# Peptides against a protein of PDB entry 6CSU, part 97

Target 1, 51 residues: chain A of PDB entry 6CSU
Amino acid sequence: GALEELRGQYIKAVKKIKCDMLRYIQESKERAAEMVKAEVLRERQETARKM

## One batch from the design tools (peptide; made by RFdiffusion4, then SolubleMPNN)

Design b2_p28_3_s4 (from b2_p28_3, 12 letters changed)
Fold by OpenDDE base, seed 3:
Structure b2_p28_3_s4 (fold): chain B 51 residues (1-51), chain C 51 residues (1-51), chain A 28 residues (1-28)
Amino acid sequence: as target 1 above (51 residues)
Amino acid sequence: as target 1 above (51 residues)
Amino acid sequence: SDEDILEKIEKQEKEALKEIEEKEKEIK
């Protein structure tokens, strides 16, 4: 009935938000990994130049 | 009435989820920054030892 | 960006609230 549909709309909204956040988290992890790799490379070069 | 109260509860719940996710994002950024700092330090030491 | 994600979430919440309000009218 209508009440069940109302609850359903809430659940739908929450699930949508959850899915978007999960995707964001995954993409963020990938970006973080790439940033770490880049930083490591830069640091190696900088350290080497200073020695 | 009861229906309006239910609506209010749903709104409150969604807003709470939003706030929790925002907090998660902020904490994730902080953790990422610390991870990068730690990696930089380790890499400096490792590079220095190899030279 | 993080800001873009937040904007999307806010949009989703707003749309969800509108849908809830419409359903409330159907219940009454």
Scores: peptide ipSAE 0.141, ipTM 0.614, DockQ to the pose 0.577; fails the geometry check
Fold by OpenDDE base, seed 4:
Structure b2_p28_3_s4 (fold): chain B 51 residues (1-51), chain C 51 residues (1-51), chain A 28 residues (1-28)
Amino acid sequence: as target 1 above (51 residues)
Amino acid sequence: as target 1 above (51 residues)
Amino acid sequence: SDEDILEKIEKQEKEALKEIEEKEKEIK
């Protein structure tokens, strides 16, 4: 019935939001990893130039 | 009624998820920043030792 | 970005609310 459909729709919405956030977290981790790698490289170069 | 209660429950749940995720993101950013700082320091030291 | 994900969440919530409202009208 309509009540069950309403329940289903909102549960679906909540699950979608959760999944989107999980994906965001994953992508954020990847971006962070890349940022660290890039920073490490830059620091190596910069420190080397100063030595 | 039951419908309004269900609606309210789901809205509350979604809001809680949103808040939890925002907090998580903030904490993640802080951890990432600390990681970068630590890595930068280590790389400076390590590169310096190699020079 | 954080802003993008927040906007998406808000949009999803809004759409879900609209669906709820339509179902409420149907039940009433």
Scores: peptide ipSAE 0.152, ipTM 0.626, DockQ to the pose 0.575; fails the geometry check
Fold by OpenDDE base, seed 1:
Structure b2_p28_3_s4 (fold): chain B 51 residues (1-51), chain C 51 residues (1-51), chain A 28 residues (1-28)
Amino acid sequence: as target 1 above (51 residues)
Amino acid sequence: as target 1 above (51 residues)
Amino acid sequence: SDEDILEKIEKQEKEALKEIEEKEKEIK
């Protein structure tokens, strides 16, 4: 009935949010790794150039 | 009534999750910034030492 | 991005609340 459907909508919303966050976390880790790699490379080159 | 109370409970629960996720994102950004800063500093020192 | 995920979350919550509101009308 309507009450069960209402409960279902809440559960569905929560699950979607959870799934999106999990995906965000995974993608964020990947981006962070690439960011650090790129920054380290840049810093090595820049520091060496200035020495 | 019972229906309004149930609605209120669902909304409250969803809002809590929202707040938790926002806090996570904020903390994640802060940690990422500190990680990059630390790595860059380490790299500068190490590179300079090797020159 | 952070902005993208926040926007998506807000959209999902808004849609869920609208659906809840419509279901409440059906019950009453």
Scores: peptide ipSAE 0.139, ipTM 0.610, DockQ to the pose 0.550; fails the geometry check
Fold by OpenDDE base, seed 5:
Structure b2_p28_3_s4 (fold): chain B 51 residues (1-51), chain C 51 residues (1-51), chain A 28 residues (1-28)
Amino acid sequence: as target 1 above (51 residues)
Amino acid sequence: as target 1 above (51 residues)
Amino acid sequence: SDEDILEKIEKQEKEALKEIEEKEKEIK
């Protein structure tokens, strides 16, 4: 009935939000790791050139 | 009626979760920016000590 | 932290489901 359908829509919406957040967190961690590696390398080169 | 009230509560719950996630994303970006700044500073010190 | 936000979502889901169950009981 209408009540069960409405409950189902709520659960589906919450699950989608949760899934999107999990994916965002994972992708964010990967991007952060690569950004840190690149920044560390650039900073080493920059510091070395200034000494 | 009771069904309309329940619908309102479902919508409210979904909106609350969505809002919390958006706030978390914003805070995560701010933390990431500060982490990169701190890492750059530490790397400068470390490189300088090795030269 | 990432773990904290996931735990918060899970808690919110459980609380919402409990409220739904109680209201469904009242409607029936």
Scores: peptide ipSAE 0.143, ipTM 0.616, DockQ to the pose 0.678; fails the geometry check

Design b2_p28_4_s1 (from b2_p28_4, 15 letters changed)
Fold by OpenDDE base, seed 5:
Structure b2_p28_4_s1 (fold): chain B 51 residues (1-51), chain C 51 residues (1-51), chain A 28 residues (1-28)
Amino acid sequence: as target 1 above (51 residues)
Amino acid sequence: as target 1 above (51 residues)
Amino acid sequence: SFLKEEEEMNEDMVRKLQEIVEELEKSL
């Protein structure tokens, strides 16, 4: 019935949000890790040149 | 009626989840930025100590 | 830059979240 359909639509929306956020979190962590790695390397080089 | 009330509740709940996720995104971004800054600083110090 | 990329991803997520809400509102 209508009630079950509404419930289903709500659950679907919530699950979609969950999935999108989990993906976002994972991708963000990967980007951050790569960026940190790159910045660390650059800073080592820059500091070495200044010493 | 009851159906309209439930509809409203579901929409409200989803909107709340949306807001919570937006807040998470913002906080995550801020944490990432701070971690990067801290790591860069630490690497400068470590490199300097090795030179 | 990393921060710029993150901002772009944030904006994309905002759009997706808005679409989900709008889809729900439309279907109900």
Scores: peptide ipSAE 0.242, ipTM 0.667, DockQ to the pose 0.683
Fold by OpenDDE base, seed 2:
Structure b2_p28_4_s1 (fold): chain B 51 residues (1-51), chain C 51 residues (1-51), chain A 28 residues (1-28)
Amino acid sequence: as target 1 above (51 residues)
Amino acid sequence: as target 1 above (51 residues)
Amino acid sequence: SFLKEEEEMNEDMVRKLQEIVEELEKSL
């Protein structure tokens, strides 16, 4: 009935929000990791030039 | 009626979730800014030591 | 830059969250 349909729509919306946020978090972590990796590489280059 | 009340409750719940997620995003921005700030400081320290 | 990318992703997420709420409101 109408109540079951409404409940289903609510659950669907909540699950969508959850999935989108998990994806956002994962992508943010990946970007942060790439930034750290780039920094480490720059530091290594600098060290190598000083040797 | 009961259906209208439930509708209102579901909308309210989803809006709360939205607000919580927006808060999380804001906190994420703050963390990212602090990470960049720390990186810049490390780079400046390294540069200073080389001079 | 990293910060600009984060800002863009944040804005995208805000839009998506708004759309989800609006879709629910329309269906109810």
Scores: peptide ipSAE 0.242, ipTM 0.669, DockQ to the pose 0.780
Fold by OpenDDE base, seed 1:
Structure b2_p28_4_s1 (fold): chain B 51 residues (1-51), chain C 51 residues (1-51), chain A 28 residues (1-28)
Amino acid sequence: as target 1 above (51 residues)
Amino acid sequence: as target 1 above (51 residues)
Amino acid sequence: SFLKEEEEMNEDMVRKLQEIVEELEKSL
């Protein structure tokens, strides 16, 4: 009935928000990790140039 | 009626979730900015130590 | 830059969230 349809639509919306946010969090973490990796690489290169 | 009230409650709940997620995104942006600021500071300190 | 990429992703997420809310409001 109408109540079940409404409930279903709410649950669908909430699940979509959840999935999108989890993906956002994961991608943000990956970008941050890549930034740190790049910085470490630059530091190593600078050290190597001094040796 | 009960169905209309529930509709209103579901919309309100989803809007609440949206607001919470936007707050999380804003806080994430602030953390990212602080991370970059800290990294720039570290780079400057490293350069200063080499001079 | 990292910050520019983050801002772009944030704006995309904001748009997605708004679309989800609007879709729900239309369907209910």
Scores: peptide ipSAE 0.243, ipTM 0.669, DockQ to the pose 0.791
Fold by OpenDDE base, seed 3:
Structure b2_p28_4_s1 (fold): chain B 51 residues (1-51), chain C 51 residues (1-51), chain A 28 residues (1-28)
Amino acid sequence: as target 1 above (51 residues)
Amino acid sequence: as target 1 above (51 residues)
Amino acid sequence: SFLKEEEEMNEDMVRKLQEIVEELEKSL
């Protein structure tokens, strides 16, 4: 009935939010890791050059 | 009625989840910025020490 | 570049979240 359908829609919405956020977190972590790696390498070059 | 009340509760819950996720995104962004700053500073120190 | 990419992802997530809320609000 209408009650069960509404419950299903709520559950679907919550699951969608969860999945989207988990993907966002994972992708953000990967981009951050790559950015840090690049910054560390650049910083090593700059520091070594100045000494 | 009962159906309208439940509908209201589900919508309220989903809106709460949305707000929590937006706050998480903002806080995560701030933490990432600080971590990158700290990592760069530590790397300068390590590189200089080894030379 | 990193900050720009993060901002674009944030905007995309905001849109997705809003769409989910709106779909539920239209349900009966």
Scores: peptide ipSAE 0.238, ipTM 0.666, DockQ to the pose 0.624

Design b2_p28_4_s2 (from b2_p28_4, 12 letters changed)
Fold by OpenDDE base, seed 5:
Structure b2_p28_4_s2 (fold): chain B 51 residues (1-51), chain C 51 residues (1-51), chain A 28 residues (1-28)
Amino acid sequence: as target 1 above (51 residues)
Amino acid sequence: as target 1 above (51 residues)
Amino acid sequence: SFLEEEEEKNEEMVKKLEEAVKELEEAL
């Protein structure tokens, strides 16, 4: 009935939000890890040049 | 009636989830900026110790 | 830059969240 349909739509919306956010978090972590790796390499070179 | 009230509750709940996630995203950006700064400082020290 | 890329991804995520809310609202 209408109640079950509405409940289904709510659950669907919440699940979509959950999945999108989990993916966002995971991809953000991956980008951050790559950025840190690159920054570490650059900073090592910068520090070495100053010594 | 009861169905209309439930409809209101579901949409309100989803909107709240949206707002919470937007806040999370904003806070995540702030943490990312701070993480980069901290990593730069730590890496300078690490490189210096090896020289 | 990293921060610019994150801002772009944030904007995409905002749009997805808005769409999820819209889909539920249209079902009411």
Scores: peptide ipSAE 0.252, ipTM 0.670, DockQ to the pose 0.655
Fold by OpenDDE base, seed 3:
Structure b2_p28_4_s2 (fold): chain B 51 residues (1-51), chain C 51 residues (1-51), chain A 28 residues (1-28)
Amino acid sequence: as target 1 above (51 residues)
Amino acid sequence: as target 1 above (51 residues)
Amino acid sequence: SFLEEEEEKNEEMVKKLEEAVKELEEAL
């Protein structure tokens, strides 16, 4: 009935939000990690050059 | 009635989740900006040291 | 840049959140 349909719609909306946010968080962390990795590599390269 | 009340509760809950996620995104942006700021400061310090 | 990419992803996520709420509201 209408109550079950409404419940289903709510659950669907919540699940969509959850999945999208988890993906966003994961991808954001990966982008940040790549930025840090690039910076560390530059620093190591500079250190090696000075030795 | 009961159905209208439940409809209101589901909409309210989804809107709350949306607000919480928007807050998370805003805080994430602030953290990312701070990371970039710190990186720029380090680069400026390195440049100044090499001059 | 890193910040530009983050802003683009943030805007995309905001749109997805708005759509999820809209879909529920339109179904009521």
Scores: peptide ipSAE 0.247, ipTM 0.666, DockQ to the pose 0.757
Fold by OpenDDE base, seed 2:
Structure b2_p28_4_s2 (fold): chain B 51 residues (1-51), chain C 51 residues (1-51), chain A 28 residues (1-28)
Amino acid sequence: as target 1 above (51 residues)
Amino acid sequence: as target 1 above (51 residues)
Amino acid sequence: SFLEEEEEKNEEMVKKLEEAVKELEEAL
């Protein structure tokens, strides 16, 4: 009935928001990790040149 | 009626979730900005030592 | 830059959130 359909739409919306946010968080972590990796590599190169 | 009231409650709940996620995104931006600021400061210190 | 990329992803996420709310509102 109408109540079950309404409930279904609510659950669907909430699940979508959850999935999108989890993906956003994961991708943000990956971008941050790549930035840190690049910084570490630059530092190692600088150190190697000084040795 | 009951259906309209439930509709209102579901809409309100989803809007709250949206608001909470927007706040999370804003806080994430602030954290990212602080991370970059720290990196820039380190780089400036390294450059200053080489000069 | 890193910050510019984050801003772009943030804007994309905002749009997705708005779409999810809109879809529910249209279904009701």
Scores: peptide ipSAE 0.248, ipTM 0.667, DockQ to the pose 0.790
Fold by OpenDDE base, seed 1:
Structure b2_p28_4_s2 (fold): chain B 51 residues (1-51), chain C 51 residues (1-51), chain A 28 residues (1-28)
Amino acid sequence: as target 1 above (51 residues)
Amino acid sequence: as target 1 above (51 residues)
Amino acid sequence: SFLEEEEEKNEEMVKKLEEAVKELEEAL
């Protein structure tokens, strides 16, 4: 009925928002990790150059 | 009626979720900016040490 | 830059959130 359809539409919208946000969070964490990794590699390269 | 009231409640709930997620994104941007700022400061310190 | 990339992803996510709300509003 109309009530079940409405409930379904709400749940669908909420699930989409949840999935999109979880993906965003995961990808953001990965980008941050890669930036830190790049910084560490640069520092190690500089250290090696000075040895 | 009851159905219209429920429709309003579902819309309100989804809008609240949206607002909460937008706040999270904004806070994430601020954290990212602070991380970059810290990186720049470290690099400048390293440069100064090498001069 | 890192910040530019983050801003681009943030804008993309904002658009997705707006679309999800819009889809529900149109269905109701």
Scores: peptide ipSAE 0.248, ipTM 0.667, DockQ to the pose 0.796

Design b2_p28_4_s3 (from b2_p28_4, 16 letters changed)
Fold by OpenDDE base, seed 4:
Structure b2_p28_4_s3 (fold): chain B 51 residues (1-51), chain C 51 residues (1-51), chain A 28 residues (1-28)
Amino acid sequence: as target 1 above (51 residues)
Amino acid sequence: as target 1 above (51 residues)
Amino acid sequence: SFLKEVEEMNERMVKELQEAVEELEKSL
């Protein structure tokens, strides 16, 4: 019935948000790691130039 | 009614998820900035010691 | 390390999200 269908739609929407968030977390972690690596590398290169 | 209650529960869950995501994003940005600042400082201090 | 902190934060966020979803699924 209408109630069951609406319930199903709500659950489906929440599950989609969950998946989107998990994907965001994974991608964010990867980007954060690369950002840190890049910054450390740049600073070490700068250090090398100054010495 | 039942439909309103289901809607309310859905909205509550979605809002919580949204808030959690926003907090995650904000905290990640702050910690990333702090990490970069700390690394830059340490590297510059190392440079100072070597010169 | 930053990456360790991110991992810990991710674990907490995943847990909170999972609990919220499960609570909804339970109540509906």
Scores: peptide ipSAE 0.105, ipTM 0.478, DockQ to the pose 0.685
Fold by OpenDDE base, seed 1:
Formats: sequence, C-alpha cells, structure tokens
Structure b2_p28_4_s3 (fold): chain B 51 residues (1-51), chain C 51 residues (1-51), chain A 28 residues (1-28)
Amino acid sequence: as target 1 above (51 residues)
Amino acid sequence: as target 1 above (51 residues)
Amino acid sequence: SFLKEVEEMNERMVKELQEAVEELEKSL
C-alpha cells in the first residue's frame, strides 16, 4: 500500500545519505593526510631556497 | 496521519545528520588550517638545522 | 596529532550518524 511504499522510499533515501556521508568521511581523512604531506614538502623547498 | 508523521520523522533525521556533518566539516577545516601552519613553522626550523 | 584528531572526530560522527539512522528505521 501507499504507506509501505513511502516507508520503503524513505528508508532507501536515508541509507543512500548514510553511505554518501561515510564516503565523505573516508575521503576527508585521506585528503587531510595528503595535504599535510604536501605542505611539508613545499615548505622544505621554500626554506632551502631562501638559505 | 501516518504518512505525515512518517514524513516528519524522515525530515527530522535528515536534518540532524546534515547539521552534524556540517559541524564536523567546519571543525575539520579549522583544525587542518591550524595544523598546516604549525607544521610549516616546525619544518622551517628542521630544514634550517639540517642545512 | 591532527590525523589522530580527525580519526576521533570521524569515529564520533559515524556513531552519531548510525544512531540517527537506526532511530528513524525503528520508527518506520
């Protein structure tokens, strides 16, 4: 019936949002690590150039 | 009715999740910026010492 | 470290997200 169909649609939507956000969290961790590494490398080059 | 209540529950849950994620993103960005600045400063000192 | 802080934040966020989803599913 209409109620069960709506329930199914809402559950499906919520599960999708959950998955998307968990993926974002994982990607955020990876980006954070890479950003720090990249900045350290760039700073080494800059410091060396100025000495 | 049942359909309206179900819709209300869905919207409430989605809004909560959205707010939590936005807060996380904002805090993560701020901490990332601070960490990068600190790492740059430390790396300058380390690089200078090794040259 | 920043990376450790991020991990802790993520763990908390995952738990909060999971709880919110579960509460919704229980009510449906």
Scores: peptide ipSAE 0.105, ipTM 0.477, DockQ to the pose 0.686
Fold by OpenDDE base, seed 2:
Structure b2_p28_4_s3 (fold): chain B 51 residues (1-51), chain C 51 residues (1-51), chain A 28 residues (1-28)
Amino acid sequence: as target 1 above (51 residues)
Amino acid sequence: as target 1 above (51 residues)
Amino acid sequence: SFLKEVEEMNERMVKELQEAVEELEKSL
């Protein structure tokens, strides 16, 4: 019936949201790692310039 | 330094995202509950009509 | 019930998200 269909749709939606959120966290972590690497490089260059 | 500042900013962003996700889950749950209540009412009305 | 199942799914999702955020914070 309609209630069972609604249940199925909600479960599907929740699973998608969960996956999207976890993927976002993973991608954010990867971006942060790259930002850190870039910043470390810039700081090394700046230090060398000021020495 | 810049690296420490970046770390601080990222942690702040992560905390915000976490809060947003938890709020979304809570709001989704509330909406689902209301949808179920509405559907149950509709089905009761339909059943009564068909009896 | 449907609502109970939703609650259980949400609880599991919250735990997984919390763990993911904590791991990310530890890595910084």
Scores: peptide ipSAE 0.095, ipTM 0.548, DockQ to the pose 0.187; fails the geometry check
Fold by OpenDDE base, seed 3:
Structure b2_p28_4_s3 (fold): chain B 51 residues (1-51), chain C 51 residues (1-51), chain A 28 residues (1-28)
Amino acid sequence: as target 1 above (51 residues)
Amino acid sequence: as target 1 above (51 residues)
Amino acid sequence: SFLKEVEEMNERMVKELQEAVEELEKSL
């Protein structure tokens, strides 16, 4: 019935939000690692230039 | 009624997830900024030592 | 390391989120 269908929709929406958050966390971790690597490389170049 | 209770539970869960996610993002940004500063400092020292 | 700290924080967040979702699904 209508109530069961709505219940299903709410559960589906919550699960989607969960998945989106988990994906965001995973992607954030990957981006953070890449940002650190990039910053280290830039800093090496900058320091070398100043010396 | 049952429909209003279900809706209330859904909204409450979504709001909690949203708040947790926003807090995670904010804390991650702060820690990332400090980590980058520390890494830049270490890299400057390392590069200078190698030259 | 920072990355290790992030991973640990992520693990806690994932667990808390999973528990919250499961609790909601159980109550519905």
Scores: peptide ipSAE 0.099, ipTM 0.472, DockQ to the pose 0.608; fails the geometry check

Design b2_p28_4_s4 (from b2_p28_4, 15 letters changed)
Fold by OpenDDE base, seed 3:
Structure b2_p28_4_s4 (fold): chain B 51 residues (1-51), chain C 51 residues (1-51), chain A 28 residues (1-28)
Amino acid sequence: as target 1 above (51 residues)
Amino acid sequence: as target 1 above (51 residues)
Amino acid sequence: SFLEEVEEMNERMVKKLEEAVKELEESL
């Protein structure tokens, strides 16, 4: 009935949001880690060049 | 009626989730920027100590 | 840049969230 359909639509929307956010979190962590690695390497090269 | 109230509650809940996720995204950006800044500073101190 | 990539991810996520809310509101 109408109540079951309404409930189903709500659950579907919430699940979609959850999945998208989990993917975002994972991708953001990976990109952040890569940026930190790159910055550390660049900083080491810069400091080494100055001595 | 009951159906209209339930509809309103589901819509309200989804909107709340959206707002919470937007806040998370903003806070995540700020934390990521701060982490990169801190890592660069730590690396400078470490390389300076080794020379 | 890192900031540019994060902003692009943010924009895509905002769009997805808005679409999810809109789809629910239209279906009810």
Scores: peptide ipSAE 0.147, ipTM 0.574, DockQ to the pose 0.640
Fold by OpenDDE base, seed 1:
Structure b2_p28_4_s4 (fold): chain B 51 residues (1-51), chain C 51 residues (1-51), chain A 28 residues (1-28)
Amino acid sequence: as target 1 above (51 residues)
Amino acid sequence: as target 1 above (51 residues)
Amino acid sequence: SFLEEVEEMNERMVKKLEEAVKELEESL
């Protein structure tokens, strides 16, 4: 009925949002890790040069 | 009626989820920036110590 | 830069969230 369909539409929308956010969080973590690694390597080289 | 009220509640709930996620994203940006800064400072100190 | 990459990810996510809300509002 109308009630069940409405509930189904809500649940579908919420699940989509959840999936998108989980993907965003995962990609964000991966990018952050790579950028930190790159920055550490650059800083190490710069520090060594200045000493 | 009851169905219209439920519709309103579902829309309200989804909008709340959206707002919560936007807040999380904003806070994530700030945390990412601070994480990079902190790592650079730590690496600078560690590199100096090892030389 | 890293911050620019984060901003691009955020913009894409905001658009996805807006579309999800819009789709729900249109279907209800």
Scores: peptide ipSAE 0.149, ipTM 0.574, DockQ to the pose 0.661
Fold by OpenDDE base, seed 5:
Structure b2_p28_4_s4 (fold): chain B 51 residues (1-51), chain C 51 residues (1-51), chain A 28 residues (1-28)
Amino acid sequence: as target 1 above (51 residues)
Amino acid sequence: as target 1 above (51 residues)
Amino acid sequence: SFLEEVEEMNERMVKKLEEAVKELEESL
């Protein structure tokens, strides 16, 4: 009935939010790793250039 | 009625979860930016030390 | 390190989220 449908919609929404957060966390970790690697490389080059 | 009240409660709960998620994302970005600055500084010092 | 801090924050958030979802689902 209408009540069961509403409950189902709520649970579906909550699960979607959970999945989106987990995906964001994983992607954020991956992007952060690549960003740090790139920044470290650039900083080493810049520091060496100034010596 | 009872159905409308329950719908309101479900919507409120979903909105809260969404808001918490958005807040986390924003705070995570801010913290990540500060940590990158710190890593760049440390890397600059380390590179200079090795020269 | 930066990555360690990120992982720590992520782990805390994942745990909080999973517990919140579980509590909500069990309350229905």
Scores: peptide ipSAE 0.136, ipTM 0.559, DockQ to the pose 0.536
Fold by OpenDDE base, seed 2:
Structure b2_p28_4_s4 (fold): chain B 51 residues (1-51), chain C 51 residues (1-51), chain A 28 residues (1-28)
Amino acid sequence: as target 1 above (51 residues)
Amino acid sequence: as target 1 above (51 residues)
Amino acid sequence: SFLEEVEEMNERMVKKLEEAVKELEESL
């Protein structure tokens, strides 16, 4: 009925949001790790040149 | 009626989830910036000590 | 930069969240 359909749509929307956010978090972590590695490497080179 | 009230409650709940996730994203961005800044500073010190 | 990438990811996520809310509202 209408109530079951409403409940179903709500649950579907919430699950979608949850999945999208989990994916966002995972991608953010991966990019952060790579960028930190790159920044560290660049900083080593910069510091070494100044000394 | 009951159906309209329930609809309103579900929509309100989903909107709250949206707002919470947006806040999380903003806070995550700020934390990421601070982590990168801290890592660069540590690396400068580490590299300087080795040279 | 990483911060620019995060900003782009944020923008995409905002749109996805808005679409999810819209789809619910339209289905009810």
Scores: peptide ipSAE 0.153, ipTM 0.579, DockQ to the pose 0.684

